# Peptides against a protein of PDB entry 3PUK: the designs that were tried, part 14

Target 1, 227 residues: chain A of PDB entry 3PUK
Amino acid sequence: ERGLKSVVWRKIKTAVFDDCRKEGEWKIMLLDEFTTKLLSSCCKMTDLLEEGITVIENIYKNREPVRQMKALYFISPTPKSVDCFLRDFGSKSEKKYKAAYIYFTDFCPDSLFNKIKASCSKSIRRCKEINISFIPQESQVYTLDVPDAFYYCYSPDPSNASRKEVVMEAMAEQIVTVCATLDENPGVRYKSKPLDNASKLAQLVEKKLEDYYKIDEKGLIKGKTQS

## One batch from the design tools (peptide)

Design b1_p12_2_s2 (made by RFdiffusion4, then SolubleMPNN; from b1_p12_2, 9 letters changed)
Fold by OpenDDE base, seed 5:
Structure b1_p12_2_s2 (fold): chain B 227 residues (1-227), chain A 12 residues (1-12)
Amino acid sequence: as target 1 above (227 residues)
Amino acid sequence: MSRRKEVEKFFD
C-alpha cells in the first residue's frame, strides 16, 4: 500500500516502536486524544501487539500501576499530556510504571521539556520528537487537529484576529509535518476565496517548509519536489 | 519555528 496511512504507520513503526524495541519486552502504551485518533487511522490493535504493546491506556484517565512494566508514551507535546505523564512518574514511591519512553508528535517546547527533566529524568529512557501531527484519512487526504480552527478562521469579529493567527500557525505546523513525513517540499497551491485565509496559510506553510529544510536532519536545503 | 526530523533529547 502506497497510501498516506501506510506511510504514517511505517514512520511510527520506525521512529517509535523500532527505536525502543527490546527483545521479549512488552510495554504499556499511553496515548492522548490526538495520538489515539492518529493510531486508529493507520493501524489496528493487532499491529500494536506485534510491536510489543500489551495494552493501550488513555493518559488522561486514572490507571492502575503496573510497576514491573515500562511505558511507551506516544503523546502530543501539550501541557495537559505532559502533566498526566508527570503524575505517573512524579513521585518516587508511586511511579505507575518501571520506566518511560516518550515520543512526542511534534516539537516539545523547552518549558515542557525542562519541566519533565526537573521532575523525572531518571525514569526516562528515551525522549524523542517525531514529526506527525496530522490524521491520515485516505491515500492523499489528511485532516488537521486544530481546535476551533473553523470558528476563528471565519470569525467576523476583529477581536479574534490574534487567535486567528495562532490557529493559522498551528495549521501550518501540522501541514509541515505532513510534508516532513512524506519527505516532500511541495509548491503550495490554494484556492482563492473572498477571505485571504488560504493565501495566508499558504504563505505560512511555505515559510515553515523553508525553515524546516534549512536545518533538516541531513543539514541540507531540500529543493521543491512539487510545483 | 525551525525544526528537525526526529530530534532525540537526552536527560542528565
Scores: peptide ipSAE 0.026, ipTM 0.606, DockQ to the pose 0.376
Fold by OpenDDE base, seed 3:
Structure b1_p12_2_s2 (fold): chain B 227 residues (1-227), chain A 12 residues (1-12)
Amino acid sequence: as target 1 above (227 residues)
Amino acid sequence: MSRRKEVEKFFD
């Protein structure tokens, strides 16, 4: 049984690097805050060099153009990251790179996808969603990256109810990506007290797992595993 | 929201 970190790395290698690999070609890789943490947790710089990455850049920072090189964007499907990408390719006169490969860590909403398509479709060679939106810590431990999760989940203010739901949805999405990465469809266990948050999250996870496995690549329904 | 293990989107 291999550790979660190695499983995540193998998934990224297969889904991202092998997918866009061209022998002898080097790419610049653009990362956001989440994917920086993700790659740092499961690989070394030497691993990325072996995959044809010459330079890693932060997508949020101002960067000088390298117009002769293609760029690999490994980013979260957020408005912030997408906007930064669009700044690189939105202007025909000021493209930062030769072309782009985009790999999202999770489902990219149609609104964001359409925004990309409308602005710079001709510059994009690939666009995929690979469904890894968690940070592996140990062999069976991972962490979620949901901003303000603690605040909204434990807020006594009823005015935060809608934001709490958004946070719960985000957490559930990330948990599903863990299951997908491990190719598991587990039964969900939780502790009910002192709040009902765990129960709500469990229900969301179960619902999303059902939706995920109903429409896999082969159209198969995966049964429950014993996790 | 429905999902797949891996989704590829194509551009014109």
Scores: peptide ipSAE 0.026, ipTM 0.603, DockQ to the pose 0.349; fails the geometry check
Fold by OpenDDE base, seed 2:
Structure b1_p12_2_s2 (fold): chain B 227 residues (1-227), chain A 12 residues (1-12)
Amino acid sequence: as target 1 above (227 residues)
Amino acid sequence: MSRRKEVEKFFD
């Protein structure tokens, strides 16, 4: 039993692989930096083969067209990953694959979504947001993908204040995806001293949890989980 | 503004 890893895998299996599965069909899967780490943390290559993935490609790398195969893009909703996708399907005559299934690890901004829609909508069969933006390590341990978080959170330089806020927002967002994955709305506990970073992060998490659980999958409000 | 959960978007 793999604890949090198994939960994450089950969610990915349900939200991604089961969603686009077609009997007897193999797909090429495109990953970015984060999703490579994510899948590496919770599954094996044999697991992906069982889910109908024949080969994994890095979205950032130049790739030869395989126009007879459909592609599964499991990527972060970032300009970089989206731009790479658009390069694959930006031209009718130069599309890399037969069609695309896109699964974003988190909320895709409307600006990026509209950009995709405007350029290659006819090539896309699915576009989903699955809300997993963390790496499971152990049954109760996970890591966040927030670059330079340590530096900015503890920087005494006032010029880094705005970046510190951005980092804390990103951390809070990713923590919410953990809660969403576990289907929990926990009470947040923290150690406030010596800095107020933990308090600020806790407030951000609580606010984002409130926003997330305003409407559940059935349009219901989820109450606080006892911690 | 509520956070979007698992959302499937369709294209024209």
Scores: peptide ipSAE 0.030, ipTM 0.610, DockQ to the pose 0.334; fails the geometry check
Fold by OpenDDE base, seed 4:
Structure b1_p12_2_s2 (fold): chain B 227 residues (1-227), chain A 12 residues (1-12)
Amino acid sequence: as target 1 above (227 residues)
Amino acid sequence: MSRRKEVEKFFD
C-alpha cells in the first residue's frame, strides 16, 4: 500500500512531466499558491530537476522574460492564475516564454478556457486538466484548498448560505479528485450533527463521483469500491 | 460540476 503522497507524485509525473517531456529540453515551471503547496507536499526540488525543470517561478509575481525557454504552467483553473498566464502570453510583446504547457489541477471552466484560447492559442502546446486539487498530508490524509471553508460551513447566518454552497461544491470537487487519483468510488459515510453539512457534502460527493465515472475518458463506470 | 479524467483541451 502506497501512501497518498507517493500516488499523487506518480500521477503528477505521468500526467504532467512525462506528457510534456522532450529529450534535452528544460522548462521553467510556473506555480500558483495551490500547486506550490501540492508539490511541496509530495516532492523535492531535486525531483523537479530530474523532471527537466530548471527553475520554479511564482505565477503571481512579475518575472523577467526567458523567451528561449518553454514554460510549464501547473496551476489551478482560477481567474487569478489564468490572468497571470494571460499577462505572460497575451500579446506578442508581452510573451515571456517561448511556449506554454498548461496543466490545470481541476476542470477549467469554459469561460476561462475560451479566454485563453482567444488570446494565446498559438503559444500553447498543451492544455490539460489532471484532476488533483487536494493536498496529501500523509498516507490516508489530505487537506482541501478552500478558503474560509470552516467559517462558511458552520455559519448560522443565512446571508452566508450562497457562499456555503460554493464552499461545499468546492470541497466536493476536491474530494472527488482524491477518489479519481486513487481510482476509487467509495461509499460516503458521514455523521449528522445539528447542521446538515456532512450530509450535504456527502450527497454532493456522491453525485459528483457518479458524474465523474460516467464521463470518464476511459469509459469506466465503477461501482462502489468501498463501504 | 461534471468532470472528465485527464482531459486535454484543444486550441485552434
Scores: peptide ipSAE 0.026, ipTM 0.611, DockQ to the pose 0.372

Design b1_p12_2_s3 (made by RFdiffusion4, then SolubleMPNN; from b1_p12_2, 6 letters changed)
Fold by OpenDDE base, seed 5:
Structure b1_p12_2_s3 (fold): chain B 227 residues (1-227), chain A 12 residues (1-12)
Amino acid sequence: as target 1 above (227 residues)
Amino acid sequence: MERSKEIDKLFD
């Protein structure tokens, strides 16, 4: 049985590195907070070197230009990460790299996509969504990256109800990315608690799974799996 | 994945 870490690495290798690979070409890879954690959980620096990555840089930090090299952006589709990318390519004079390959860990909102398109289309060689928004821990364990999830889910303050719904939706989306990564469409099970959080989350996951698998990657309807 | 293909077309 292949652990979740190996499955995640295989998906990244296929969806990202194989997708932009050119013989003899080295790239600089830009990571944000989430993708740093993601890659650290499922690979080593030596693995990245084998995939043609010479240097890993933090997208949030100021970096020296390397204008002769192409950059691989493996980032979350957030305003913060996108803004950092745009600063790298916003003007010809400030262009830090030769060109960009962008791989988002999840669905990129149209607003962010349009912002990218309007600013630096000519610098982008590839833009793809790979749908991995979780951190693998072990064979059957993963963690979610949703800021303040614990606070809002367990807040007794009614004023936080709307934010709780947003957090639940974000969590559900990340769980769906796990299912997509594993190529599964499971029947969702949960343990009931005094609070309806688990039930609500389960319903959201089921709905999002149905939406996702209306058309799978092969253009087929995927039936429910037993997992 | 289908949306990703469409995104690529927008940059060509």
Scores: peptide ipSAE 0.026, ipTM 0.623, DockQ to the pose 0.442
Fold by OpenDDE base, seed 3:
Structure b1_p12_2_s3 (fold): chain B 227 residues (1-227), chain A 12 residues (1-12)
Amino acid sequence: as target 1 above (227 residues)
Amino acid sequence: MERSKEIDKLFD
């Protein structure tokens, strides 16, 4: 059995590096907070060098222009990361890099996508959404990156109900990306606790899995796998 | 993701 880390790396290699690979070409790779954690969990710097990455930069930091090199943006589809990208290419100022390849870790909202399209379309050579929004820990263990999830899920304050729903949706989406990465459509099981958080999350995951696997790449309905 | 295949067409 291949460990989850190996599966994640293989997915990234296929979906990102193989997709934009050009013989003899080196790229600068821009990462945000999430993708830094993601790559750190499943690869080494030597692996990235083999894939044609010469330098890794933090997208949030001020960076010196390298106008002769193309940039590979492997980032989450958040306003913060997108705004940083726009600063590199979308201003009246000189562009920081020659061109951009963008790979989002999840579905990019239309609002953000349209903002990019309107401002930086001429600088973009590739824009793709992959589906990896989790951090692999062990062969069968992963962690979710949802800020304030604990606070809102266990808050006794009724005023936090709407925020609780938001974090539950985010958690469910990340779990679905695990299933997608493993190419599985499992039945969802949960253990009941005094609070109904587990059951609510399970229902959200099931619904999202159904939507995701409604039609596969071949236009066929993918049945549920054994869980 | 099917949407990803169509995104490139928007930038051509």
Scores: peptide ipSAE 0.026, ipTM 0.633, DockQ to the pose 0.398; fails the geometry check
Fold by OpenDDE base, seed 1:
Structure b1_p12_2_s3 (fold): chain B 227 residues (1-227), chain A 12 residues (1-12)
Amino acid sequence: as target 1 above (227 residues)
Amino acid sequence: MERSKEIDKLFD
């Protein structure tokens, strides 16, 4: 695999698998809808086996307990995914797994985090936020996972204006994760259409990039990169 | 952005 897919895989390997790796230990990995698509786009089952994953399970489905094994939750920070996790560890007597490692694909809202902390903090060995909220398709192509984006962006109904802005924000956030993954701060280019969707999105991306690199983990302001 | 280290401290 080359290009964007390989970069994404390397980031996941470093941020997730290397972070929780223990010699000789196998884990069960729990995925949601987004992370299933993400991993399917950039790795094979053999790659996951090499990283110590024995079984992949869908977090939304009812699963049999494997109480002697630890679980790796690679999930989006959504109420749906978090609720499914909480069902696995909500009670001491009904824990499905020995312990949990949680890796969120994006910033986890404080409301969800506090809910986790209040219910099952003792079962969690690791809770980490990574920054990958896109699906790599080709070496230089990616897709976004924003529900109903097309509908709201191109809706002729003025009542959808507020929802359009929410969708634009979500799209911009995901685009920033691409730039972060590539370690780039590019100039944003767009093609004008009858609707100003592209222009608005470009402005949001530019602003979010500035904010991201201003307060990144390195504590350095990254200048614009050639693109 | 990531805040992983801060989050981990909340579970100690």
Scores: peptide ipSAE 0.031, ipTM 0.650, DockQ to the pose 0.406; fails the geometry check
Fold by OpenDDE base, seed 2:
Structure b1_p12_2_s3 (fold): chain B 227 residues (1-227), chain A 12 residues (1-12)
Amino acid sequence: as target 1 above (227 residues)
Amino acid sequence: MERSKEIDKLFD
């Protein structure tokens, strides 16, 4: 089995680059903080050039319009990234690019999607969710992008209980994207500690895996695989 | 992924 980095790259290549590829066409690619890290972890700039990307831009920064070129937005489904996209296409007279292809790294909430649809629908050629919310480090190692996870998971302050739950949910969601990327539905293993963090996270992952694989792309229930 | 396909239909 090829390493996790290779698997992630292949998925991105298939789900994003192959999906919007046009012969002889170059695109500008817009990245946010997470997708910058993601692509940096699994490919080189030369790989992106081969996929028809001429320039990579940070979505958060002010950018000069390139109205003759289409833009490939590979971004997380966050209010911040979506707002930046909306600024690029918010008005007909101020469109920064010819058109947009949007690929979200995770499930886009309906509220954000509806906001995009209401304001920029005519400028969008594609809008897809690819479900990669982790950073591959090595063949069997990945990292999660959950800010302040350590702080909230180990906070003794009861006022942080609600935030801890949110963090746990976010971690579980990202772990599920790893499983989805690997096409696995594993049994979750953990070590019990004085704190119930591992057990709680395991339960959340298990539940979310069940939900995710309840109906797969083929409309079938995927059974458990070995972890 | 089924949802993604449906999303694309909204922009056709």
Scores: peptide ipSAE 0.024, ipTM 0.632, DockQ to the pose 0.434; fails the geometry check

Design b1_p12_2_s4 (made by RFdiffusion4, then SolubleMPNN; from b1_p12_2, 8 letters changed)
Fold by OpenDDE base, seed 2:
Structure b1_p12_2_s4 (fold): chain B 227 residues (1-227), chain A 12 residues (1-12)
Amino acid sequence: as target 1 above (227 residues)
Amino acid sequence: MSRSKEVSKFFD
């Protein structure tokens, strides 16, 4: 059994690099904060070179145009990353690259997708969602990328209740992507005391797992796997 | 069709 890092890399290779591969073609790859961490956790620069990536760039930074090369955007479906992409392709005369392949790490909201479509659809060769929103650490360990999760989950301030819910939702969504990546629909175990955070998160995960498989498998609910 | 494919078809 391959470790989680290997599984993640294989999925990225198949879903992203193999999908946009052209013989003899090199691409510039644009990464955001999350995907930088993600790739750093499961591959080396030499691996990316083998996949036809000549240069990796930070999407948040101002970059010099390389209009003769196509760009591979491997980014989170966030307003920040999308806005940076739009700056690269929003104007026909000021396009940074020859064309774009976009791969989102999670479901892209319709609002963001429509914004992209309305602005620069002619520049886009691919737009896909690959549903990897976690960082593999060890063979059986992963981390979530939810800012201030600890603070909100353990905040005694009632004014933070709404933010706590948002954080819990985000955590649950990321856990679902782990399960999806592993092709699992596990029973969720948790320790309910002293706080109910684990119980709430478990319920959210279970609900989102059900929703995910309903959507992904055309209404089929995958049976529970071993926990 | 998966959501990913549905999204992609708008640019193919």
Scores: peptide ipSAE 0.022, ipTM 0.586, DockQ to the pose 0.475
Fold by OpenDDE base, seed 4:
Structure b1_p12_2_s4 (fold): chain B 227 residues (1-227), chain A 12 residues (1-12)
Amino acid sequence: as target 1 above (227 residues)
Amino acid sequence: MSRSKEVSKFFD
């Protein structure tokens, strides 16, 4: 039985490590909070060593320059992570690494992308989005990384309605990345009571799935799969 | 995924 963890790891190997692999080259890998959890859930340090990673560092922490080595940034497309990256390459005198490979776990907003392009384009060898924004917990279970999701989804305060929508959108997007990773277009099942949150989320997921497969690289329109 | 390939072209 193909566990979700193994599928995720295989996807990361293909999309990230195989993409930037150079024979005999070791890289420093920079992770943020999400990708630290992601990799810890689906691989071991020995696996990363086999993929040419010599050390792993937290992108949020102050780090000593290793100017002779290239850096692999496996990070979420957030302002915080991007800002940390930019600090690593923002000026010639402050460059911490020889060059950068950037792999985002999800769609990178144009604003962040343009910011990177404007500041560090010459230092970047790769910049890709791999669409894995969930944590595999079990063979068939995953968790989402949406801050304060529980609070806003179940808040009785009507003033939180707008934030609830944002959270729902974020969750839906992450669920779609699960489907993309599994190469599935499932029918969505949910329990409606006591709140309509599940129904709303289901609709968002279905819509986003449709959009995803319409613009998919392979151009393959998949019918609904049983899940 | 399609966007990823396009994005890479900006830095290559």
Scores: peptide ipSAE 0.023, ipTM 0.594, DockQ to the pose 0.488
Fold by OpenDDE base, seed 5:
Structure b1_p12_2_s4 (fold): chain B 227 residues (1-227), chain A 12 residues (1-12)
Amino acid sequence: as target 1 above (227 residues)
Amino acid sequence: MSRSKEVSKFFD
């Protein structure tokens, strides 16, 4: 299949599993709420086994140490997920795993990165940001994972204005990751409404697309595509 | 936005 799900899986396979693959090595994979949904949407357990994952664990739950095995953390760059990771490697005597490979689904803020660096840098073998912060549903359909997005976008309460901006930023970031995953730089189209949410979101997406391709790893700025 | 942080470069 050539749908969005297959594209997402292929990107994860290349950016995550191929990146940390070692012959004959099995890893434990730690997932958070978002990445659990993400992987469930685009792969099967058998696929993960083929990529050298022996066990999948929820990062939020208490887990028994497996100190002889390395761990693959595929998590969102949130304080909650990072804190759970830090608990796994906070001290040498309390390390749950042999070492860690960390793959963030989006840009990791410097504050979180520095927190990791200060606490357990010696345990980390890889730290990478991959731009996949959406859930593929169908060949051309995806959903965003932004808590309370509907509430803040449509709330008539002026006190929610600041939070609305934060939500809009988060939504724009996730849309950009879709474009990045598809390797596209589209012209953004929207329907105008009285609240002008669509226009504001479009502007944010366009700006973030420019920023993304300006700092792209390949150093290439793509022209606009017809999407 | 996608980037790799090499241990040798960013971690001691």
Scores: peptide ipSAE 0.022, ipTM 0.567, DockQ to the pose 0.369
Fold by OpenDDE base, seed 3:
Structure b1_p12_2_s4 (fold): chain B 227 residues (1-227), chain A 12 residues (1-12)
Amino acid sequence: as target 1 above (227 residues)
Amino acid sequence: MSRSKEVSKFFD
């Protein structure tokens, strides 16, 4: 039985590092808050060195240019992370790095993608979405990174209903990335007490799983693998 | 993900 951490690392290695690897080439890797936690959970610095990463930098911080080196951006598709990337490459005279490889942890919204495409396309060598938006904790345990999820899911204020839906959608999407990473299409179980949150989330997950496997690269519809 | 391949192709 393969632990979740090893599966996640293998997927990152294949989808990110193998994809942009060039013999003898070192890259600077830019991480955001989520991907820092993600990599910390499933690899060591020595592993990253073996994959050709010389330095890890925080995308949110002001960084000195290293114009002779290419940069690997492993980031979440958020306005904050994208804006930081755009600051690195938005000006011809102030490009921080030689070129960029971008790997998003999840689907990048068209608005953000188009913004990148319009301003920085010439600097980008790769742009991929790898669908890993969870943190592996144990072999069968993971955590989700959805800000204010607890507050909105359990808020008694009716004015928060729309935000609650957005949060649940985000949670469901992250759960689906776990299933995709494990190559599983599970039956979803839940406890409905004391609120109906679990039931709603379960329905969202099931729907998103169906959509995911219908549009996979192989054109396959994968049946339920477990319950 | 088919979208990822399409996006990458655009920048290659």
Scores: peptide ipSAE 0.023, ipTM 0.589, DockQ to the pose 0.508

